# Designs tried in a protein design run: peptides against a protein of PDB entry 7Q4I. Part 90

Target 1, 281 residues: chain A of PDB entry 7Q4I
Amino acid sequence: HENSTIAERLYSEVRVLCWIMTNPSNHQKKARHVKRTWGKRCNKLIFMSSAKDDELDAVALPVGEGRNNLWGKTKEAYKYIYEHHINDADWFLKADDDTYTIVENMRYMLYPYSPETPVYFGCKFKPYVKQGYMSGGAGYVLSREAVRRFVVEALPNPKLCKSDNSGAEDVEIGKCLQNVNVLAGDSRDSNGRGRFFPFVPEHHLIPSHTDKKFWYWQYIFYKTDEGLDCCSDNAISFHYVSPNQMYVLDYLIYHLRPYGIINTPDALPNKLAVGELMPEI

## One batch from the design tools (peptide; made by RFdiffusion4, then SolubleMPNN)

Design b2_p16_5_s3 (from b2_p16_5, 9 letters changed)
Fold by OpenDDE base, seed 1:
Structure b2_p16_5_s3 (fold): chain B 281 residues (1-281), chain A 16 residues (1-16)
Amino acid sequence: as target 1 above (281 residues)
Amino acid sequence: MEKEFEEILEELKKIY
């Protein structure tokens, strides 16, 4: 028996629509496993594809397949969300079909923020965008107001948002969001530890796994350590998670318990006013 | 260990 009262409260108060970037070839191979694991903990789960799949709840976006169309898919996905689902949630998560997300930890991070605050969160990178942008693979979450600004203010204006479908998806949305004054939030916990991760846990948790010259260390907006200090106890996402690893992670996080250890959750922070952010750590 | 892992994984897939 476990007490999920706080998690249930947050499920109701911090509503998250998760949209998954996928393609028809990955519906059965990858996306199905997202649906069967962490995706079931979203308030709403939609798979954004180029083909409809009623079993998966996949939407056929009017875009082609291939890496060169990822930005196109992101634009069309958010247009679709704005048109059909903007009131179904408070927060709108983009994830890949190989991203694993602990949705409860995301709700905890988002709880103090108003969905009317123009903000988005993820693994912040520093290049190309002045305020930074969020890594596409780690997943990123927009407030309802951020989605509105993106779709209504940014997308229709080629000066604010790239009209063609080429470019790095995460960089391009980051540029668009900056241009409409959507703030790139700080997703770190109170100890300054990251919550969104663009790689598997092993790559972050194991010291000296990567060369110091590895691009990641030049891209991260906030300084991060290796080892256990790399990651929040309330980490939200990891990338490059295989379908099999999703089930393993789901077991480890939600089923495996050390007998006799009871974790008391920290008190929820005070809610912020519209436009307010948590202080930087 | 690999066979055991695969078996465990199959059982996990049934739970979810």
Scores: peptide ipSAE 0.046, ipTM 0.708, DockQ to the pose 0.023
Fold by OpenDDE base, seed 2:
Structure b2_p16_5_s3 (fold): chain B 281 residues (1-281), chain A 16 residues (1-16)
Amino acid sequence: as target 1 above (281 residues)
Amino acid sequence: MEKEFEEILEELKKIY
């Protein structure tokens, strides 16, 4: 009874490589559940770790473990992608092993953009980087050109990109990308609602769930509301999703249906020229 | 209710 024709079209036309940041201790605990849920909907799925795991399809990056090495992992992950997989996809998503992603909604957002446009998307934060940067936890997606610029132009130049492996991963990549003129895109829908979220749905959907002084409200680049208006009907990602919650979300999003309600997808927008962005909302 | 939920989760994990 399901018509997935448009989703199938976008799967072919908007190819996404998803790389998952993980570690050996989380291969079985977390990463395998990504592989068994939303990760199946990526065109290519790679787990970036410090140890190889053939069951998971994990890559052993030449980095140490720990929070202080997340930036190192990101650099090595994108080097690996550029060397082995740059032509396997059009878009390259970073996610954590506790990030849940609705890949179809990401393809819908990305559809009008050229992968040759130097752009990346995610939950945009305003501090530290002039154009903003994308929250690491919410996941962020680079165009093929953005990956090229990051790996070929930014990483080899210590003046453009931090050479050591310390620092906040999302801030550091944001600085590097800005320095090579990769644009921090606007991932909001046509109603101005966010698509990438650095927390679980409950934290965004429930009004006054967080204190008004919560750092998130100071960091968010675009104004956002609480409640149902917080989040796009085509939301892309949530963070801090437990392994069990991934299966629940998969059921709710892909299986549970309200009888008698038929969703008709909006028409696809026109494709943009290389270097062109969607108009600001 | 918790047992029922855990059973449902186990069934879901088998489907995926």
Scores: peptide ipSAE 0.039, ipTM 0.663, DockQ to the pose 0.023
Fold by OpenDDE base, seed 5:
Structure b2_p16_5_s3 (fold): chain B 281 residues (1-281), chain A 16 residues (1-16)
Amino acid sequence: as target 1 above (281 residues)
Amino acid sequence: MEKEFEEILEELKKIY
C-alpha cells in the first residue's frame, strides 16, 4: 500500500487553484487530457477560454483568440479568479494546455511560504524585467497576495500595467508584478536544480541537445547544468507535453514502481514569516 | 510507435 499521508496533508494546507490557458479548438484535443491527468491533483481546476464548456469546466473570458490576445486572456483570467475564487486557494497556478505539472512537488516548494507574501514562482528568465520574469510555457504560480496586488493595484493603473492586450504574456505580467513589489522567487531546490521547465524532459536531461547559441541559455536567470543534474528530483513542470505523453508521465510518476525501492520524503522545512523568502543558493 | 505502445496508451486513457 502506498503511504500518501504527507501528500494529503499538503493538499489541505497548500491549496492550489490551477487555471489552464486554452482555446475552443483545444478543448477536446489538449485541455481534456490535462483534466484527466495532472489537473485532477489541483484543489480547483479551471480552463480559461473564449467559449464556455461545461464538460471541461471552461470559462468564456471576454477576449479574442490568437497569440496576440494571450496577455488579455491572462488579465481577464486573474480578474475572474479574484472575483470568484480568491478564497478557494492559497496559490494560483497558470499553465498551458500542453504543460504537465507534478502538483505535489509544487506544494512541497510552496509549503514554507505564506500566501500573504507577495511572491510568484516559475522558470525565471532574466531579459526585459529587472528582477526577472517567469516563463509562460513552464507555468507560474502566484500567492494569494500576488493575485490581489496584480488585480487591485496593477491592472487599474496604466502606468503600472499595460492596458492593451498585446505583448508577450509572461513578460507583461512580470512587469506588472514587479511594479507592485511582487517578488520573483527562486524555485530551485536545495541543490540548486530547477523545478519549472519550458520544454519536455528529454530536452533538459539529454546533454548537448541544444547548442550554446540556443536562446534558452541566454534567457535563464540561474545557471543550469546539462544532464541529470539539470533537474530537481522534485521537478514541478514540463512544457510541450503532448496529450499522449501526459498519460505516459502520469503512469511513470504515479503508477510505475521499482520493486524493493522505498522513497522516504525529506522533512518539511520550517515555515517562513510573511514577506520572508528562502535563502538563495 | 509500436502497436503495443499505442494499445497501452489506449488502456491508460480508459483508467483516467
Scores: peptide ipSAE 0.039, ipTM 0.600, DockQ to the pose 0.023
Fold by OpenDDE base, seed 3:
Structure b2_p16_5_s3 (fold): chain B 281 residues (1-281), chain A 16 residues (1-16)
Amino acid sequence: as target 1 above (281 residues)
Amino acid sequence: MEKEFEEILEELKKIY
């Protein structure tokens, strides 16, 4: 018997809409495996595509396909969410069809924050945007107020938000959000360990002789250690997760248990006022 | 070993 009382409480109090960036060629190959694994733990799950798929619950956005249209998809996805779903959740997660997310750990991180605070979280990168921006691959989560500001204040103004569909999706949304005073939050745990990861667990957990010249070390906003100290015990996301690895991760996290080890969850932190952030670590 | 793992994985996919 498993006690999920706290997780059930957070499911009700910290409502998350997850939207998955995909394309018609990946509906069967990738997206359906998200739906069958971690996506079922979202309060609402929507697949954003260029074609409708009734089996997947995919939305056909008015955008073309290809890497040059990812920014266009993100803009149209958030417009769609704002028009149809802004009151269906408190927080709005973007993920790719090869991102794996532990939604319970995300709810735990978000619990103290008001959804009316203009904030978003993810793996923070330092280039191009003064306050930083969140890595697209690791997934990023906007508060309801952040979505409102993005759609209502930023998108209609070409001076605040890029009107064309070209550019790096994560950088462009980061610029738009900064221009409407949406804060780039700190997603690290109380020990300063990261929660959102732009690569597979293996690449973060195993000290590879990754050349110190690897772009990632120049892009990370916060200094992170290598090895087991890289990652929070309450990690939220990993990227470049194959469909097969999604089922493996789902089994390892939710089914496999070491007999005789019982995890006692930490107490929930105090809730913050609107506009208040957790202290910097 | 790989075939056995793939078979187990296919069975897991049917449960989910």
Scores: peptide ipSAE 0.029, ipTM 0.595, DockQ to the pose 0.023

Design b2_p16_5_s4 (from b2_p16_5, 8 letters changed)
Fold by OpenDDE base, seed 4:
Structure b2_p16_5_s4 (fold): chain B 281 residues (1-281), chain A 16 residues (1-16)
Amino acid sequence: as target 1 above (281 residues)
Amino acid sequence: MEEEFEEILKELEKIF
């Protein structure tokens, strides 16, 4: 018998709207599997596309398809969320249709923060943006106030936010958010271990003989170790997860249990005031 | 082995 009382409490107190970046060619191939796995654990789930799909709950945004339009899609997605859904949640997660998310672990990380704090979280990268920006593939989560500032203050001003739809989506939103004083939060656990990952678990957990010249080591904002110390026991997301791997992860995380091992959750931290962040680690 | 694995994945898709 599982005791989900704390998870149920956090589901109510830390409401998350998840929006999934997808396209019409991926509705059945990828997005459907998000809806059938981790997406069920969001308080609200929306698929952002260029075509409507009533079975998927996909929205047709007024954007073109292709990698050069991802920034355009992100802008229109957050405009849509602000217009229709800003009060439906406290936090607003962007993920890709090949991102896997443990939503309970995200709620645990977000619990101490006010949704009125202008903050966002994800896998923080150091280039291009002074405070850093969050990796697009790992997924990133905005507070309600961060969404408001992005849509109302940043997007209408070409000096604060790029009007063209070209560019790296994650870098461009990171610039816009910095320009309206939305803080790039620290998503690491109390041991300094990461929670949002831009690759599959295997690539983070297994020390690779990969060249230290691999771009990731130059991009990561915080020092990251390989092996067992790479990843929080409360990890939130992984990227490049195939549809089949989503079902495997759902089984491993939510069904498979080692007999006789009982985990007691850590105590919830104290809630922070509006504008306060957790102390630096 | 691949066929057995695909069968497991199909069963998982039905549960979720």
Scores: peptide ipSAE 0.030, ipTM 0.622, DockQ to the pose 0.023; fails the geometry check
Fold by OpenDDE base, seed 1:
Structure b2_p16_5_s4 (fold): chain B 281 residues (1-281), chain A 16 residues (1-16)
Amino acid sequence: as target 1 above (281 residues)
Amino acid sequence: MEEEFEEILKELEKIF
């Protein structure tokens, strides 16, 4: 028997809409496995596609297929969310169809924040955007106010948001959000360890896996270590997770238990006022 | 190999 009382409380108090970036060719190959694993722990799960799929709960956005349309798809996804779902959640996660997310850990991170605070979280990168931007692959989560500002204030203004659909999706939303004073939050835990990861666990956990010249080390906004200190015990996301690995991760995280070890969760932090952030570490 | 993986996935889908 598990005691899920705190997780159930957070499920109710920190409502998350997850939207998954996908395409029709990946509905069965990838997206359905998100739905069957971590996506079931979202309060609302929507697949954003170019074709409707009633089995998947996929929405056909008015965008073309291909990598050059990812920014277009993100804009239309958030427009759709704002029109139909802005009150269905407090927080709005973008993830890819190969992102794995521990939603309970995300709720824990988000708990102190007001959804009326103009903030978003993810794996923060430093280039191109002064305050930083969040890695697209690691997934990023917007507050309800951030979504409102994005859709209502930024998207209609070509000086604030790129009107064409080209460019790096994560960079373009990052520029847009900065232009409407949505803050790029710090997603690190109280020990300064990251929670959102743009690669598989292996690439972060195994020391010397990457060359020090690898672009990632130049892109990370906050300094991170390799090995076990890379990652929070309350890590939120990993990217490039295959469908098979999603089920493995679901088993390891939610089913596999070391007998006789009971983890007592830390106390929830105090809630912040609207506009307040946790201090940077 | 793809068929074997798809069968494994179908079995995993019953568990999760």
Scores: peptide ipSAE 0.028, ipTM 0.641, DockQ to the pose 0.026
Fold by OpenDDE base, seed 2:
Structure b2_p16_5_s4 (fold): chain B 281 residues (1-281), chain A 16 residues (1-16)
Amino acid sequence: as target 1 above (281 residues)
Amino acid sequence: MEEEFEEILKELEKIF
């Protein structure tokens, strides 16, 4: 007996199109498991590939395969979304075929924001881009206006957005978005805890003797603690999640319940005006 | 190992 009334409301009011970065070799190995787990909770789910797959609902983008083409895929994916799907959602999530996303928690984070606000969210990194950029692996979500600005204003201008397909995908989109005044939002909860994670839960929750030299601590835009305080109770994403772990996470998050503990959701915040952001914490 | 993995996945696919 679950009361999903608020989640159902947010599903209708905060519409999310999820596009999954994949390739033909991963359609069966990885992408199908996204479709069977967290991807079913998106309002629309599209797999962006180099080959069509009717079972998966994969789109063949006009790009080559390999890591050097990820930026090319991202550009073509957002062009495709803008042309065919810009009105099908309010928010547009990029994720990898090994990213797991709690879409309800993302809708909760996004609820106060206008989709006409030029903003995007994810795990914010500080290097290379002045306002920061969002980690590609953790997944990142653009407002409808951010997609419009990216496709219409940034992509056609080689001074604003890299025209070739090379480079770090997440850095390159971050540069393009900054150049068209799309704001790199703060995805942290009211306690300052992160919601988008570029690794599996274990890596963030367990204080690893991660050498203070671990690149992540140099890249993270906001200071975060290790352990249970690392992560919001309303965490949104994790990366490097195996197909098996996706089913485990689906069980743990959506099925496993501690008897006698009732989670009462916090009240929804007030909606922001167009162009407004939540106060910095 | 790959066959066992695919079998486990097929079982998981029936549960979820």
Scores: peptide ipSAE 0.016, ipTM 0.545, DockQ to the pose 0.027
Fold by OpenDDE base, seed 3:
Structure b2_p16_5_s4 (fold): chain B 281 residues (1-281), chain A 16 residues (1-16)
Amino acid sequence: as target 1 above (281 residues)
Amino acid sequence: MEEEFEEILKELEKIF
């Protein structure tokens, strides 16, 4: 028997709508496995596609398919959320159909913040956007106020937000959010360890797995270590997770236990005022 | 338990 009392409290107090970027060819191959694993721990789960799927709960957005339409899907997804679901949650996570998320760890990170604070979190990258932007693959989470500013203030203004559907999705939303004073938050833990990861656990946990010249080391906003010190004990997301790896991660995180080791959760931090951020580490 | 998850667990049991 597990004691989930704190997790149940956070499920109620830190409501998360997860929307999954997918396409009709991936409904059965990838998206259904998100629904059967980590997606069931969201307060609301929606799959954003170009075709409706009643088994998946997929929404048909008015966009074309292909890599060049990802920015178009993101704009239409947040418009759909704002119109139909803005009061169904406090926080709004974008993830890909090959992103795995530990939703309880995300609720723990978000707990001190007001959903009325114009902020978003993820794996922060430094190029192209002055304050940085969040990696699309690692997933990123907007406050309710950030969604409102994006949809109501940024999207209708071509000077603030790109009107066409071309470009890197994560960079373009990052530009739009900066232009409406949505803050790019720091998602690191109190030890300075990352929580959102744009690759599989193996690529972050194994030292020297990637070349030092790999673009990632030039893009990451905060200095990060390799090995076990790369990653928070309360890590939130990983990317390029296969359907089979999602079930393995679900088993390892929620079922497999080392007998005789009991983890005591840290105390919840104090809640911040509207517009207040945690101190930089 | 989902069928695909049960299949993965059976494969893991062969390794341990």
Scores: peptide ipSAE 0.023, ipTM 0.562, DockQ to the pose 0.023

Design b2_p16_6_s1 (from b2_p16_6, 9 letters changed)
Fold by OpenDDE base, seed 2:
Structure b2_p16_6_s1 (fold): chain B 281 residues (1-281), chain A 16 residues (1-16)
Amino acid sequence: as target 1 above (281 residues)
Amino acid sequence: DKKLEEDLKKALEELK
């Protein structure tokens, strides 16, 4: 009864490789549940770890474990992608093993952009990087050209990209990408609502859930509201999603339907030229 | 979200 023709079209035209940041202790606890839920909707799904797991399709990167090695793992992950998978997709999503992603909504956002445009998207934060950087937990997506520039131009140059493996991985990649003129895109919808979220839906949807002094309000690059108007109808990601919540979200988003309500998708926008971005909202 | 706050604090400390 459901017409998925447009989603199928976008699946073929906007190919997404999803790589999941994980570790051996989380293969069964978290990563497996990504594979069993939203990860199935990626064109390609790879788990980046320090140990190989054939059941999970996990890659053992030459990095140590721990939060102080996340930047190292990110660098090695994109090196691996560039070497083995750069032509397998048009867009390359980083997500955590507790990030939930509605891949169809991401494809919709990405559709007008050329993969040859040096751009990346996510939940944009304003500190530390002039153009902003994308929150690691919310997940961020690089164009093919952005990956090329990151791996080929930025990583080999210590002046452009931190050679050490320490530091906040999202800030560090943001610095590197800026230094090679990869643009920090605007992921907001036409109403100015965000699509990538560094928290669970509840934290964004419930007004006054967080203190007004909460760091998030100082970090967000674009002004955002709380409540139902916080989030796009085409939201892409949420963070700190438990394994159980992933299955709940899968049910709510893809199975549960209010009878008699038919959602007609908006027309796809015109494709942009290489290097062109959507107009500011 | 205390977890994110803690993660951010740790990340910031590592940047120092």
Scores: peptide ipSAE 0.023, ipTM 0.644, DockQ to the pose 0.095; fails the geometry check
Fold by OpenDDE base, seed 3:
Structure b2_p16_6_s1 (fold): chain B 281 residues (1-281), chain A 16 residues (1-16)
Amino acid sequence: as target 1 above (281 residues)
Amino acid sequence: DKKLEEDLKKALEELK
């Protein structure tokens, strides 16, 4: 038996729509397992595909399949959300069908922010975009105002947003959002530890013998260390999570408990005004 | 960049 009163409160006050990027070949292989694990904790869950699937709740977007169409799919997904679901949530998460998300930790991070603030969060990378952009694999979350600006102000203007469907989707949306003054937020906790991760927990927690010249260390916007200090106690997402690993993570996070250890949640921070961000660490 | 992330994943798997 556990007390979930605070989590239930945040579920009501910080409403999250999760859209999952997938394709018809992955509906059964990957997307179904998102729906059966962490996706059930979203206020609304939608799978964005090129084919409709009533069992999965998948939407057929007017786009082709393949890596060269990911940017096109992202644009159409947010257009669909804006048209049909903009009032169904306060925050709008993009995730892949191999991303795992602890939605309660995301609600905790988002709680102080107004959904009318033009901001988005994720794993921030520094190249290509002056303010940075959020890694596509780690997942990124837009405020309602950010979605509005993206769809209404950026997408219709080729000078602000790339009109063709080619390119890295995370970089391209980052450029578009910057051009309409959507702020790239800092998702780190109060100790400066990251919450969104572009790899599996194992790759972040275990110091790799990989060359320090590895591209990831050049791409991260904020300096981070490897090991246990790499990751927040309230981490939000991991990428490259297999379907089997999703069930393992669900068990470890929500069911497995060390007997006699009781976790007491920190107090909720004060809410920010519209347009206000948390101070940088 | 999905391509770069996938390349990293493969590189890390090869180190195991």
Scores: peptide ipSAE 0.031, ipTM 0.695, DockQ to the pose 0.144; fails the geometry check
Fold by OpenDDE base, seed 4:
Structure b2_p16_6_s1 (fold): chain B 281 residues (1-281), chain A 16 residues (1-16)
Amino acid sequence: as target 1 above (281 residues)
Amino acid sequence: DKKLEEDLKKALEELK
């Protein structure tokens, strides 16, 4: 028996639509495993593709396939969401078909924020965008207001948002969002530990003798350490998670329990006013 | 980001 009362409350109060970036070749190989694991915990789950798949709940966006079309797919995905689903959720998560997300931890992070606040969260990177941008692979979540501003204000204006479908999708959406005053939030916990991760858990948790010149250390917006102090106890996402690893993570997080250890949830913070952010750490 | 993926692959290979 498990007490999920708080999780159930947050499920109703912090509604999350998850859209998964995928392609037809990955529907069976990757996307279906998202649907069978962490994607079940989203309030709504949509797979954004170039081909329709009713069994998967995949949408055929009017875009080509390939790495050079990811930005185009992102724009069309949010247009689709705005047109059909803007009122179905409060928050809108983009994830890849190899991203694993602990949705309950995301709801906990988002709880104090108004969905009418123009804000988005993820793993913040510092290059190219003054306020930073969120890493595409780690997944990023937009408030309802952020989606509205992106689709209604940014996308129609070539001066605010790139019209071409080329470029790094995470950088380009970051530029567009900044141009319409959507704030790049701080997703770190109260201890300053990250919640969104652009790599697998092993890469973050195990101190690697990686060269300090590794690009990641130059890209991260907030200073982070490797090892156990790298990651929040309430971590939200990991990237480059294989289909098999998704099932392992699902088991470890939601089923496996150390007998005799009871983890009590922290009290929920106070809700913020519209436009208000949590204090910087 | 293609660069990110490529750099990650290299980093992971170095960790093996």
Scores: peptide ipSAE 0.028, ipTM 0.676, DockQ to the pose 0.161
Fold by OpenDDE base, seed 5:
Structure b2_p16_6_s1 (fold): chain B 281 residues (1-281), chain A 16 residues (1-16)
Amino acid sequence: as target 1 above (281 residues)
Amino acid sequence: DKKLEEDLKKALEELK
């Protein structure tokens, strides 16, 4: 048996609503497997689609399907959350239906922060947005205050937020959030290792897997390494995870144990005041 | 950039 006392405490104190970007064609193929794996560890799990599915808990947003409508779907998703669920959680995670998330590690990262601090976290990219923006594929998490500012202050103002539904959704939300003074946080651990990843673990862990000229190295906001030093021991997310790989990851992370090795968790940091961020590493 | 990430995914799948 396991001692999950700290994890249970964080589940109660750091409440996370996870919304999953999906479409009707992926309800059974992908989204269902999120619900059966890591999604069950969210305090609230909602699938944002264009069609309702009561078995999946999918919501039909008033948007069309396709890549050109992802920004529109993101806007409507957060409007829906604000209207129906803003008090159901402290933090609001966007993920794709092929993103895998270790929710306990995300709660650990978020623990010191106030949900009333206008901040969001993810894999930070440096182009297009001065403070950076979070990669859509890696998933990104907004504080309750960040959601409020996005929906109430940014979305209604075409000068602050793009009114049409075209464009890269992660860049567009990044622009909107910056315009309402939501801070792009640093999600790295105390060793400077990343926690949110836009690719599968293999692509980050294996040295020289990609050319140094690969766009990712130009886009990443913080300096990162390859190999075991690429990733935090408390990594949060990976992208392009197949349905089968989600079950494998669930087994490896939550069930498989090396006999005789017991890890003691680090002490929780002190809580920050409203508006305060962790010191830069 | 979601588009670039998806393009990479396709490229990697072709290499398998």
Scores: peptide ipSAE 0.027, ipTM 0.652, DockQ to the pose 0.151; fails the geometry check

